Peptides against a protein of PDB entry 3WG5. Designs and how they scored, part 132

Target 1, 218 residues: chain A of PDB entry 3WG5
Amino acid sequence: LAKNIVYVAQIKGQITSYTYDQFDRYITIAEQDNAEAIIIELDTPGGRADAMMNIVQRIQQSKIPVIIYVYPPGASAASAGTYIALGSHLIAMAPGTSIGACRPILGYSQNGSIIEAPPKITNYFIAYIKSLAQESGRNATIAEEFITKDLSLTPEEALKYGVIEVVARDINELLKKSNGMKTKIPVNGRYVTLNFTNVEVRYLAPSFKDKLISYITD
Target 2, 218 residues: chain A of PDB entry 3WG5 as posed
Amino acid sequence: LAKNIVYVAQIKGQITSYTYDQFDRYITIAEQDNAEAIIIELDTPGGRADAMMNIVQRIQQSKIPVIIYVYPPGASAASAGTYIALGSHLIAMAPGTSIGACRPILGYSQNGSIIEAPPAITNYFIAYIKSLAQESGRNATIAEEFITKDLSLTPEEALKYGVIEVVARDINELLKKSNGMKTKIPVNGRYVTLNFTNVEVRYLAPSFKDKLISYITD

## One batch from the design tools (peptide; made by RFdiffusion4, then SolubleMPNN)

Design b2_p17_2_s3 (from b2_p17_2, 12 letters changed)
Fold by OpenDDE base, seed 1:
Structure b2_p17_2_s3 (fold): chain B 218 residues (1-218), chain C 218 residues (1-218), chain A 17 residues (1-17)
Amino acid sequence: as target 1 above (218 residues)
Amino acid sequence: as target 1 above (218 residues)
Amino acid sequence: MKVVPVEPISFKDYVPE
């Protein structure tokens, strides 16, 4: 039985091996406490594909629901962030955030120009992002277009097109809106219906100092 | 390639063998024309389980997306209507409508009292409604509670809990909101992304007189 | 649609299987 605890952590910046470590630690904390869920406030412009894939795998292996929340306003789940979100149990976005723009590149040249990924790599990640979307019941056509058209969506568009599940202004609204929602992928083989009724919200800091806030859903 | 045509038909009243015939005819018209979708405006208090199951099967065998739209305000997709909706490619509800209340009964006694279904029947339909929900990526917990708690939901609740996909005031808003959505179940083995851009809406009357309305999404 | 400048996902040193 899950505790009436929801953890909230923040991940910001480029997706790297360090970002994987952050995801791993935060999810582990929530798993150990058998929390109802962990909400990860995500703000990323993208990053490394290998780290991204490891993060997706870590999320998919989670014993508790992992909610990606693109937050605060102005934040993005760009590129790698989109993959991570699509690999998660629930995606939320704050108004004024964005998701998408997933065209893979090999990197940047010395002059700052993009080094294009060869078709083989692009095709691989098209298949990969489509699989994430399909496995989670999210829009695979749009997911592909995140790559092929380098598309970026608003929360309203992303919700409309079946990419995300929730638009929320803050954690309280997110909890309120997601209470009773079913996870988009299984948690240990079971689709979980979120129970955010009478929960304690624990904010995880990088120092893992907990700030407790009580939240009650009507 | 689907035509830029959307059919709209209405089904009202008790779910019977005649209701099956209506579904079959309406869907067949849309299939023959390779329409983008058919929207069936549904208003039902329930009906026969056998007819309901046949309707679900007919919807699931459709060559085109079948959208159940609980409409107009005051309408319901009660009991059998909920099963039908859960078996469809997309569920929409107008504000002021309801869904749920799926407790099976054997019928009514001469005094008007409900004849309760035995546990075996109730358990069968719990499994059935859960399967419909799960296959469509809709909330199976709530689907079960439609039976076990005889629960009824508003559109807002149904949307919130992942039972339905769209809340819309009218056909135009439905088309606008559902444009780009992915069907919740496959159409001939493929999840379809709805394209309601620059569509002709054809209203099917019982006499199958068509009223054409042009609809454009931005 | 709002286009946000982003750093695309990098596949440097990655070989798809």
Scores: peptide ipSAE 0.012, ipTM 0.157, DockQ to the pose 0.066; fails the geometry check
Fold by OpenDDE base, seed 5:
Structure b2_p17_2_s3 (fold): chain B 218 residues (1-218), chain C 218 residues (1-218), chain A 17 residues (1-17)
Amino acid sequence: as target 1 above (218 residues)
Amino acid sequence: as target 1 above (218 residues)
Amino acid sequence: MKVVPVEPISFKDYVPE
């Protein structure tokens, strides 16, 4: 019986258009091979809201389930990373990771202080993050508080409050715990039940371009 | 005889992932209607390098010719805008516009000064911009100087040096001058000769989302 | 339409300016 393939790839650093290219490449490879799913090991302090929105759209257009895994311990899905997670088919976190802190900013001032977003922008992203939570059946109140209170959660809290679906120490535990779970958003118009009973895990390395861009952005 | 459709849309402001969404939407509409081409009226001071690279990729994947038109007078294709133009099937500029100033930066310091990109990043973008110029049969030496000298050109200079293909005052003059021109990069693997002898011009307005994002970013 | 980078908490703009 042909083993179901699960791809695993790492996305680390700021969310930018380079991150979009990585998501697009990784998901495309997994789609072409008709994988059961792709797991994206995510570690981000945040990034561009526009890149974030494009990444969410790319995930929603995926022909396969996209699982966001906040990994390894010490990683975060901060700001833009939270939106991406909330736009995905399943969210997992490793112990010692964090999610949240989604307050939009315009940038940094000459003194390194945050330039606050005007209420108009903040309200737009409140509506947007709430929509992601609602569409995925996740906690929209907490999603709003990620912005309004700049709330950050542990994996245990995020699971408790219904923001995420899995707490897992590693890929093997993630596969075990998510086996039989239904995707939180549809794949090609239908909710998919994940089958990880007989999977082959394939790790995707960054492309030469991805490595160079990471090297450039790090 | 069915009129060949040419779409025209405006993209104004910083190059971000929102700009990618606009490019993607506009090109997709024009592709779905089997347009002869889409003209993007571009006015940008620059933006995110990652968004720029994704936009270039989207243009290169277009099923129809994408014409970048630096418009109206007073507009610029600065920094990221230059890369996008160099990645397109045809570049036009209106009198009183500019192109160039492509030096990569890491951002702005606490005092509003530019944080210089390290040589490694600068060299990456030199290679990248030269590749765009070479692939499109445009002046790679000038493309490099857009970075190394932070060079900005007038339409007349850009035409003279073989960076752009057309100087035009308006859409009608652009259509007239570009009629019979060959695309500078292939469309679906072949160079296309533009036929604007019997065209219907259709203007695309920003979507509600595009307007809201513009309103949020303005 | 000037797209201003709306950053959640960590924006590093790598902008070719």
Scores: peptide ipSAE 0.010, ipTM 0.241, DockQ to the pose 0.122; fails the geometry check
Fold by OpenDDE base, seed 4:
Structure b2_p17_2_s3 (fold): chain B 218 residues (1-218), chain C 218 residues (1-218), chain A 17 residues (1-17)
Amino acid sequence: as target 1 above (218 residues)
Amino acid sequence: as target 1 above (218 residues)
Amino acid sequence: MKVVPVEPISFKDYVPE
């Protein structure tokens, strides 16, 4: 029986154009190999809204399921990371991780204080995040509260409230638990049932360029 | 006599893909209106090398002169900002601003320490920044030292050493001082003599999208 | 979404393949 391939890649740090390039590269590789899925181990405190929106779009355009896995323990899918997760085909979290805190900010002042986004921008992202939640059959009320209350959730809370689909300690447990689950958004117009019964896990390393960009963005 | 239009736009913060979009939008607007030039008021501590290179390329592809103006007092064209400036048709700085500090880094470690770029990357950017300086008839030795010594210069020093072309307190002084200067790089294959004798200054505001992205990035 | 601190020019992405 042909081994189903599952790619695993790590994306860590701020969400930027470089992060988009990483997503694009990783997903493209996995698409080219007709992988069963790609798992992105995500650890981000947030980042740029433009990059985030582009990443979400790239995920939505994926020819294969993109699983966002908030990993390892201690990692977060904060702010932009939450949007990315909500835009993905499946969300998993490791114990000891977090998701949420999506209040948009204009930046930090010279003194390090947050510059608040105007209501117009906040409302835009409320609509956007709710849309992502609704489209994926996830909790749109909580999605809104990720902004309005700057809510952050544990994996257990996120699962309970229908924000995420899986809590898993590692890739093996993730594969086991997600086996037979349907993607929360379509892949090429169809909801895919994940088949992880006979999978080979392939880890993607950052390209030299990715390593360089991470150096630039960090 | 038809009023020559000079566009002025502000780009502040980290150099990212969003910054590229801002440059592209601003330059495109100014190109469409056949502006005499666009002045970009730049205040950046640096950013991503990929975005920086794209911005430089976009400036080099401009159908009109792009003037980088490090403004207001207290602003900097640090790191990526220096490359962008060196890639532009004219560099101006306000008193109390700075330029330089171009040492490439791979990022920050979890503890906030700089992850040094490997020599290969450093050497690449040395070659790149020297090329920008040479192509624009600016001081390539200082450009190299922006990396090798992480050198930062005052406007007066930068002018003295042939890194920049103008020191100006405001847009009016910039227009006055740069009037009759030739661009340091070609515009559409030709060096342009700036004509600011009868200009209307048009300020470009960030788009809603720009504001949104800034909000997400900040 | 945290404003990414302006990091020094990270050339991570500019290493030619």
Scores: peptide ipSAE 0.017, ipTM 0.267, DockQ to the pose 0.152; fails the geometry check
Fold by OpenDDE base, seed 3:
Structure b2_p17_2_s3 (fold): chain B 218 residues (1-218), chain C 218 residues (1-218), chain A 17 residues (1-17)
Amino acid sequence: as target 1 above (218 residues)
Amino acid sequence: as target 1 above (218 residues)
Amino acid sequence: MKVVPVEPISFKDYVPE
C-alpha cells in the first residue's frame, strides 16, 4: 500500500523574497504530490517584514499542513522566523534552539546601530503577531512580548507557555509526537488531523536559484 | 474624448520582497485601467537578487509598458536597480542620477566589509544581466562591466553607450521624449509604440504596507 | 554606496526561569 509522503526541506538564513520563493516552491511540490505534510527545517535570524508577511500568507494558502521545525540545535526562529512559525499549521523546536525577538527595526545605521521603528510600525506588528497567535490558538500575550520586550524563549518555555506544539530532537521524533495532532490553523478551511503512522520521508534540496542567497548591492 | 492614462509611482529604498509587492500592486492597478504605461520613479542602492529577479519577471509579464525612471536628481538605480531597469520596457534617468555597480555579494561581515560571491554566482549574474541587455537591445558589454568592473554611469554616459533610452528632467519631459518610442521588450508578445500625445498623469501613493519598509531582525 | 543591511543582529532576551 502506497505510503503517505512527508516532505522535508531546509530554509536557512535571512528572510527575503528568495525565502518566499523557497517556501512557495517547496510547498507547491508537496501540494502537487498530495503530501500529508511538509516540514520546513527553519534556521533564521530574521529578515524583511514584507517577505515574512508573504510567506505567512503562502503558508495560510497551503493545500497541505506546513510544519515549521526550528532545527538543528543552535538554530533560531528569530524575528521574522517567529512570525512565520506563528502563521504555520504546527510549530516544533529542537532542544537548544530559540524563538522570539520580534521587535521591528527600520535598519542599521552606518555604525551598525539599530534604527528604531516608529510607534506606528511597532503597533502594527504587535497587532499582526497577536492576530497570528490568536488565529492559531497560541499565546497572544507572549507573542506581544516577543515585540514589546524583545523576548526570546527556549523550546521548553515556548511549549510551556503555549507558543509551540512540539519539542523534538529529530524528524522521527517530530513525526511520532505530532501524529494525531490537529493543525493549529485550517487547511483549505478545515482543521486537519496529522497522520504520520505510515509515511515516507522525502527530502527536498534547494535549487541552484535557492542557493543563490546573494545580495546585489551598490 | 477620454485621455490615455499614465500612472506614476515611486519606489525608494532597498530591493526586497516588499519592493516586489509594490511593483506588483502598481503594475496591476495600471493594467486594470488599461493605462498607456506606468512610470516607476526608482531610487535604490540595490537589494536582494531573488526579489530583483521576481520584479524583472513581473515587469516582463506586464500587460502594459513599464518605464523605469531613475528620479529625482541624486537617486540611483544601483545594483539590483540596474537589473530591474534592464528588464523594463524603457529606461529613463534624470540628470544627476546614476546606474550600475552590479557586482553580486553574499553580504556584509560583522565589521561591515563585503563578503564576496563565489565565481559561480558572479558568472550566473553576468550571464543574466547580459541576457537582459541583449533581449532589450541594450549594450550587453557595458552590462557585463557593471559586474566585472562594478562600473557606474551617468545618465549621459548610459545614453551614449546604449544602456538607457531617455534623459529627462521631469515626468513631462520624459513623456515628451518617449512619445513615439518603441518598447525595448515586448508587451504581450508585441513591441508597443508609446503614445503620450494626450495623456492624464495619475500618481499612485504607497499603501501603508508599502510604507512599512521595516526589517524584522533579532 | 549605501550599505544594504544584510544580516539583522539577533538580540536574545530570554524569559527568566
Scores: peptide ipSAE 0.008, ipTM 0.269, DockQ to the pose 0.064; fails the geometry check

Design b2_p17_2_s4 (from b2_p17_2, 8 letters changed)
Fold by OpenDDE base, seed 4:
Structure b2_p17_2_s4 (fold): chain B 218 residues (1-218), chain C 218 residues (1-218), chain A 17 residues (1-17)
Amino acid sequence: as target 1 above (218 residues)
Amino acid sequence: as target 1 above (218 residues)
Amino acid sequence: MKVVGIEPISFPTYTPP
């Protein structure tokens, strides 16, 4: 029985294997409790492509809607974060946040310069990000431009161009605005209409391991 | 029915979320085929602690024996690789390989200098690595020294000190030497005696995604 | 309740020069 529960968890920092673990743990908890949805408050400058793809896959395999919320104001879903968002059931952004800038790189040189990805890698991720956009009924052209032009958008722009679904100031407004919306990708093979009427908001805290890893990567 | 099959897969490079995916995929394939064991040919300079811990956990949850083989000559199970090895059902090393050097760091500065981990993190991983050694009946003192002294061992030293179980030149010698050995940790709650009599060796190739990620992280 | 994300601890690979 669907519980009138919405989980909220924060994921902040670089997208890494640890971030995958966080997503997996949080989504699993929400799945086990048959939550209406989980909202991931995301603030990331990007990170590893491998971790990102695994996170996207985990979201796509979720038994409940996973909402990516770029939050709080000042946060970003940059680079890998954009892919994750595009792979999710719903994207929301708070005012003063950003999304995009998805050009893949091989890494940073010792001098801090970007090591550019070869065309084959860039083209792979162009195809990948476009597929995420297409599968979710979002703007695939803009998704491509996130890479080819390293485009970064405001919430208002992202909404306007059909990249995201909601601009919301806080969790309450997000729940209100997204209530009655359909997921942009299937949940267990079905597009789900979100029902946030009289829901309990449950906040998930990082595990001890999560805290330790955060401390190490900060 | 236990098939007389041993899977062999290669994992090379930094330990990341992608590496976790590789481990998970490879082990899952071997589990599904009810293999006698999977041998992971490991060559890693180390990597992320979060990914490492997840990999260890995945190995510990394996329904079949997971053998870490530091291979080929010239390879290493450095840093995170050592933890992974210590968390596995059997460790083998080829001549000319190394294991150890496990001191945790926060990362690298832009100038390539190591950012030292605070004592709390170091102590956490000391406790963790010692626990892995103890659980597997391996040398916990040396495991600690992998961190406190950044100790690195040759295969012969590692064998002598009870860190690893086998020194082998190739897969055939590994199978021969490890035949009849008991796993150092349980498989589904039981210590398993390895049976490599008349086994088929099946090599697993990286997925396309694996190849791409390797390319990106190299 | 601030969910603090765990950032990965890196174990440096000594790439000899």
Scores: peptide ipSAE 0.023, ipTM 0.268, DockQ to the pose 0.220; fails the geometry check
Fold by OpenDDE base, seed 2:
Structure b2_p17_2_s4 (fold): chain B 218 residues (1-218), chain C 218 residues (1-218), chain A 17 residues (1-17)
Amino acid sequence: as target 1 above (218 residues)
Amino acid sequence: as target 1 above (218 residues)
Amino acid sequence: MKVVGIEPISFPTYTPP
């Protein structure tokens, strides 16, 4: 019997407009092949709010399930990465990773202090992150605290508090644990039950442009 | 005769608020033991401007000399790392390392291009980096060019141009070469002559938190 | 004021070739 394909791609570094292009490219490839899902190995310290929101939108428009996998050990889905994760169909984390710390900032002042976002902006992102959590059936209270308390969580904590769905050491364990799970948001208007019992894992490499941009941004 | 202590600690990765915590912890430990100095083995591709400025301030408030050592070979004090170095009491570099490339950016656009900082921000950091250079008696013109020309230098070039004070292959050579040098900025309001003729080198390990964060951020 | 990002003004990271 023909194996369904699961794509795996890596997105590492700051969230930028280029990151959006990477997401779009990877998801599009997986869609074209009618993949069972795409796993995005995410490692980001955060980045731009506009790019983040576009990425979330692209995920929500995906024709296939998009699994955010905070990987490898030591990686984080920090700040913008948390939003992206919360906007996805399933969140997994490897042991030794982190999620959270989502306080929006305008930048840094001359004295090196963080320039706090105006209350209007902070409140906007509080509402936004809570919306993502609520729509995905995840813990909206904790999502808010990612901003208001700049909270960061371990995988075990995030699982416990209902922020994420899976803790897995590697792709194989992820596939095993997520097999039979329902997506936390709809795919094409329907919640999908993941089937990873007979799948081929296909890795997508970054394009030359992706590599170059990653090099520059890293 | 009791040996004076020189602490050595490693800071590797992106400059973040956590990096500040690492600096603060390491320097505090060395201060509490009345160390002759602390050597920070620095390897960073850059990072957040606010954290960088806070780190610089923490160094300037140190009760003991803080030596930034760009180490090991292959390491860099890139971008934010250069600012930190210029704010320190003494800069050393190992052969095969680099310093510079300090152009501030807002991030990356959707198409992966660098979003240039507004002139106001760029000019701020030009003034800031020049101030650090001037206060430490280092080459302010080159410091500016780290931004305006995105200049990167080898250890030999940096020494030649008066950006750094020491090129050393290892800690032992660093101690030997820096022995008798005066700090480039004051310690407790006074320029200190380093005395490394009878010292004990004590290595500080990253805390569990430090390891975790590094793992997460790497 | 347009939100520049969730992350502050940053300095790009250099990856050695």
Scores: peptide ipSAE 0.020, ipTM 0.262, DockQ to the pose 0.295; fails the geometry check
Fold by OpenDDE base, seed 5:
Structure b2_p17_2_s4 (fold): chain B 218 residues (1-218), chain C 218 residues (1-218), chain A 17 residues (1-17)
Amino acid sequence: as target 1 above (218 residues)
Amino acid sequence: as target 1 above (218 residues)
Amino acid sequence: MKVVGIEPISFPTYTPP
């Protein structure tokens, strides 16, 4: 039987326009090869709201399931990363990772202090994050609290509260646990049942351009 | 003979993630109807670099020609707007408009002062804007100077220096002048000759979502 | 013409505990 291909790619660092390009490239490759899914190993402290929203849209337009995997241990899907996760077809976390802390800001002052967003912007993103949660059948109350209380959760808490779908130590455990799960949002208008019974894992490396950009923005 | 449809849509204001959504929606509609082209009436003071880069990518992935038209008189394609224009299939400007001033910044301080980008970021965007110009056969030297000298040009200067392709007072003149021109970048791998001999102009209005977002971000 | 930028909307950086 022909093996179903699952792509795995890493996205690490702040969410920027460059991060969008990485998502787009990786998903496009997986789409072209009609992969069963792509797993994005995500480790981010947050970043830009505009890039985040574009990434969410790109995931939602994917022809294949996009699984966000907060990995490795010690990683986070913080701030913008949480929005991305909530916009994905499936969320997994490794033990020792975190998710949440989604309060929007305007930026940082010269002294490093946070410049707060006005209430109208904060309220917009409350509505936005709640919509992502509701659309995916995830906990919209907790999603709101990621902003209003700047809440952060462990994988176990996130699973318990219905924010994420899987806790997995590695790719193999993730594939095993998510096999037979339905996507939390549709793929091309249909909820897909993941089939990882006969899987070839294919790792995607960052392009030269991706490496250069990461070097410049770090 | 069946009329070739040309869509016209307006994008006004700062370049943000919301602006990307507008571009994506408008281009998608035009693609679905196999339009001859879409003209985007652009008026922007600039905005976010991440959103800008995503917009450029979306334009480059378009199945139809995307014409950036700096319009109406008094409008600008400033900063991020210049990058978007340079990434498009054809650039037009109305008399009394401007293009340029592309120096990247990190943001604004509390007192409204610009926080300068470090040299590594500035140099990255110099390379980026030059690549857009070169790929489209436009003036890469001037593109660099849009950053290094924060240069701004009139339509007449921009045309003279080979930055843009058309100066037009309105949509009708734009269609007339651009008829028979080749796109400056490929559409689906091919340079397209624009055919505006039998044209129906169809205007796209902003969606309710677009209006709401504009209201929130203004 | 001077670039009129908007204050970027971002999310705070989070350092995992």
Scores: peptide ipSAE 0.023, ipTM 0.245, DockQ to the pose 0.274; fails the geometry check
Fold by OpenDDE base, seed 1:
Structure b2_p17_2_s4 (fold): chain B 218 residues (1-218), chain C 218 residues (1-218), chain A 17 residues (1-17)
Amino acid sequence: as target 1 above (218 residues)
Amino acid sequence: as target 1 above (218 residues)
Amino acid sequence: MKVVGIEPISFPTYTPP
C-alpha cells in the first residue's frame, strides 16, 4: 500500500508576517505532495493580529488538513496562537503546554506595561474568536473567555471543555489518536476523515531565508 | 497559637521596571508584617533583563522567604521569569505550567523576528543563570540549557531535574507540601525552615497605581 | 542595546478596517 505522507514542521516565536510566510511555505509543500495532513508544531507567545488573521485564512484555504500541535512540553499557543489553533482542522496539545490568553492589546508602553485595546477592538476579536470556535465546533464560550478573562488552559482542561481534540505526548501518539477523526473544519469544502494508517512522517526544516532571518536576527 | 501569615500576590505579564515595583511593594508589605513567607503567583512570558536582575536582587534582599509559584495552570515563568524563580527561596509550579526558554535577545526586528544577543551577552547570562542555580542548589546544567537550547520544562520535568521544589495544584497544596522545607537560598543570611502550620493566607491586590497603569495601558 | 527576555504575549491590535 502506498504510504500516505504526513508533514511535520515547527513554528516557534512571535506571530508576524514572517510567520505567515512560514505557514504558507509549509502548507504549500504539503499541498504539492498531496499529504494526508501537515502537523504544525506550534510554540508561540502571540503576535500581530493582522498576521494571525492571514495565517488563519491561509489554513482555511489549505487543500490539506492542517493540524496545530502545541509542542513540545512547555510550549504554548498563547494569544494569537490560540486563534490560529481555533482556525485549524485539528488541535492537539502535548502535556505541559498551554492555550489561551487572547485579550488583544495595542502594544506595550515604554515601561513594558500592556496598552489595552479599546472596547471596540476587544469586541471585534471576541466576535472573531467565537466565530472560529463555532465554525470548528469548539467551545465558543471558552473562546470568548480567552479574551474576557484572559483565560489560559492546560491540555486536559482544553480537551475537557471541547476546545481541542487531542492530547498527545509525541507525533506518534498524535497520529494514533487522531487517526479516523474528522477535521473540525472543511478541507476544500468537505470534512475529511484523517487516515494515519501506513503513513510516512516527513519533517520540514526552516528555509534558508528563515535561517537567514534567524541569522540576521541572531 | 498566633497564626503565621503567608501573603499571596499575583504578578502577571512582562517583566519591566513596573514589575520590579510590584515585587518591591509586595515583599515590603509582607516584610512589614513579619510574614512567614510571601507567595508570588507568577505568570510571565519574560521581559527586560535589567528589571529581571533588579527583581532577583530584591528577592535576595528580602527579610522573608519569597516563594515563586508559577500559577495558574497554563501560566509560565518564561525567560526572565525563570531567572526570577531561580533567584527565589522556593519554586513551585502548578500542573500545566512551564519554565525555561531563557535565551537573551536584543529585541525584535520590524518583522517581529528575534534579534539574537551577541555571544558575549549570551555568555554573561549563562554565567548569571548558572550562578543563580548553584547558589540555590538547583540544577545548573539545566539552567544553562534554558539558554543554550532554549529549553522549556513541565513542572514534572523541572521537579525531576531538581530545577524546582514543589508541584502544587493550589495554594493549599503548596503550603502543605512546602511546610517544613528549607529555603533554597538564605533569608537574612540563614536558611529558613518554612512553617505553614496554623497559617493565615492574606491576598494582596494590585495597587491603585498598578491598576492605573493597567488602566492607562487599558 | 538593552538585553530583552522573551517577548511577552503581545497581541497587538489589528485595527479592523
Scores: peptide ipSAE 0.021, ipTM 0.253, DockQ to the pose 0.178; fails the geometry check

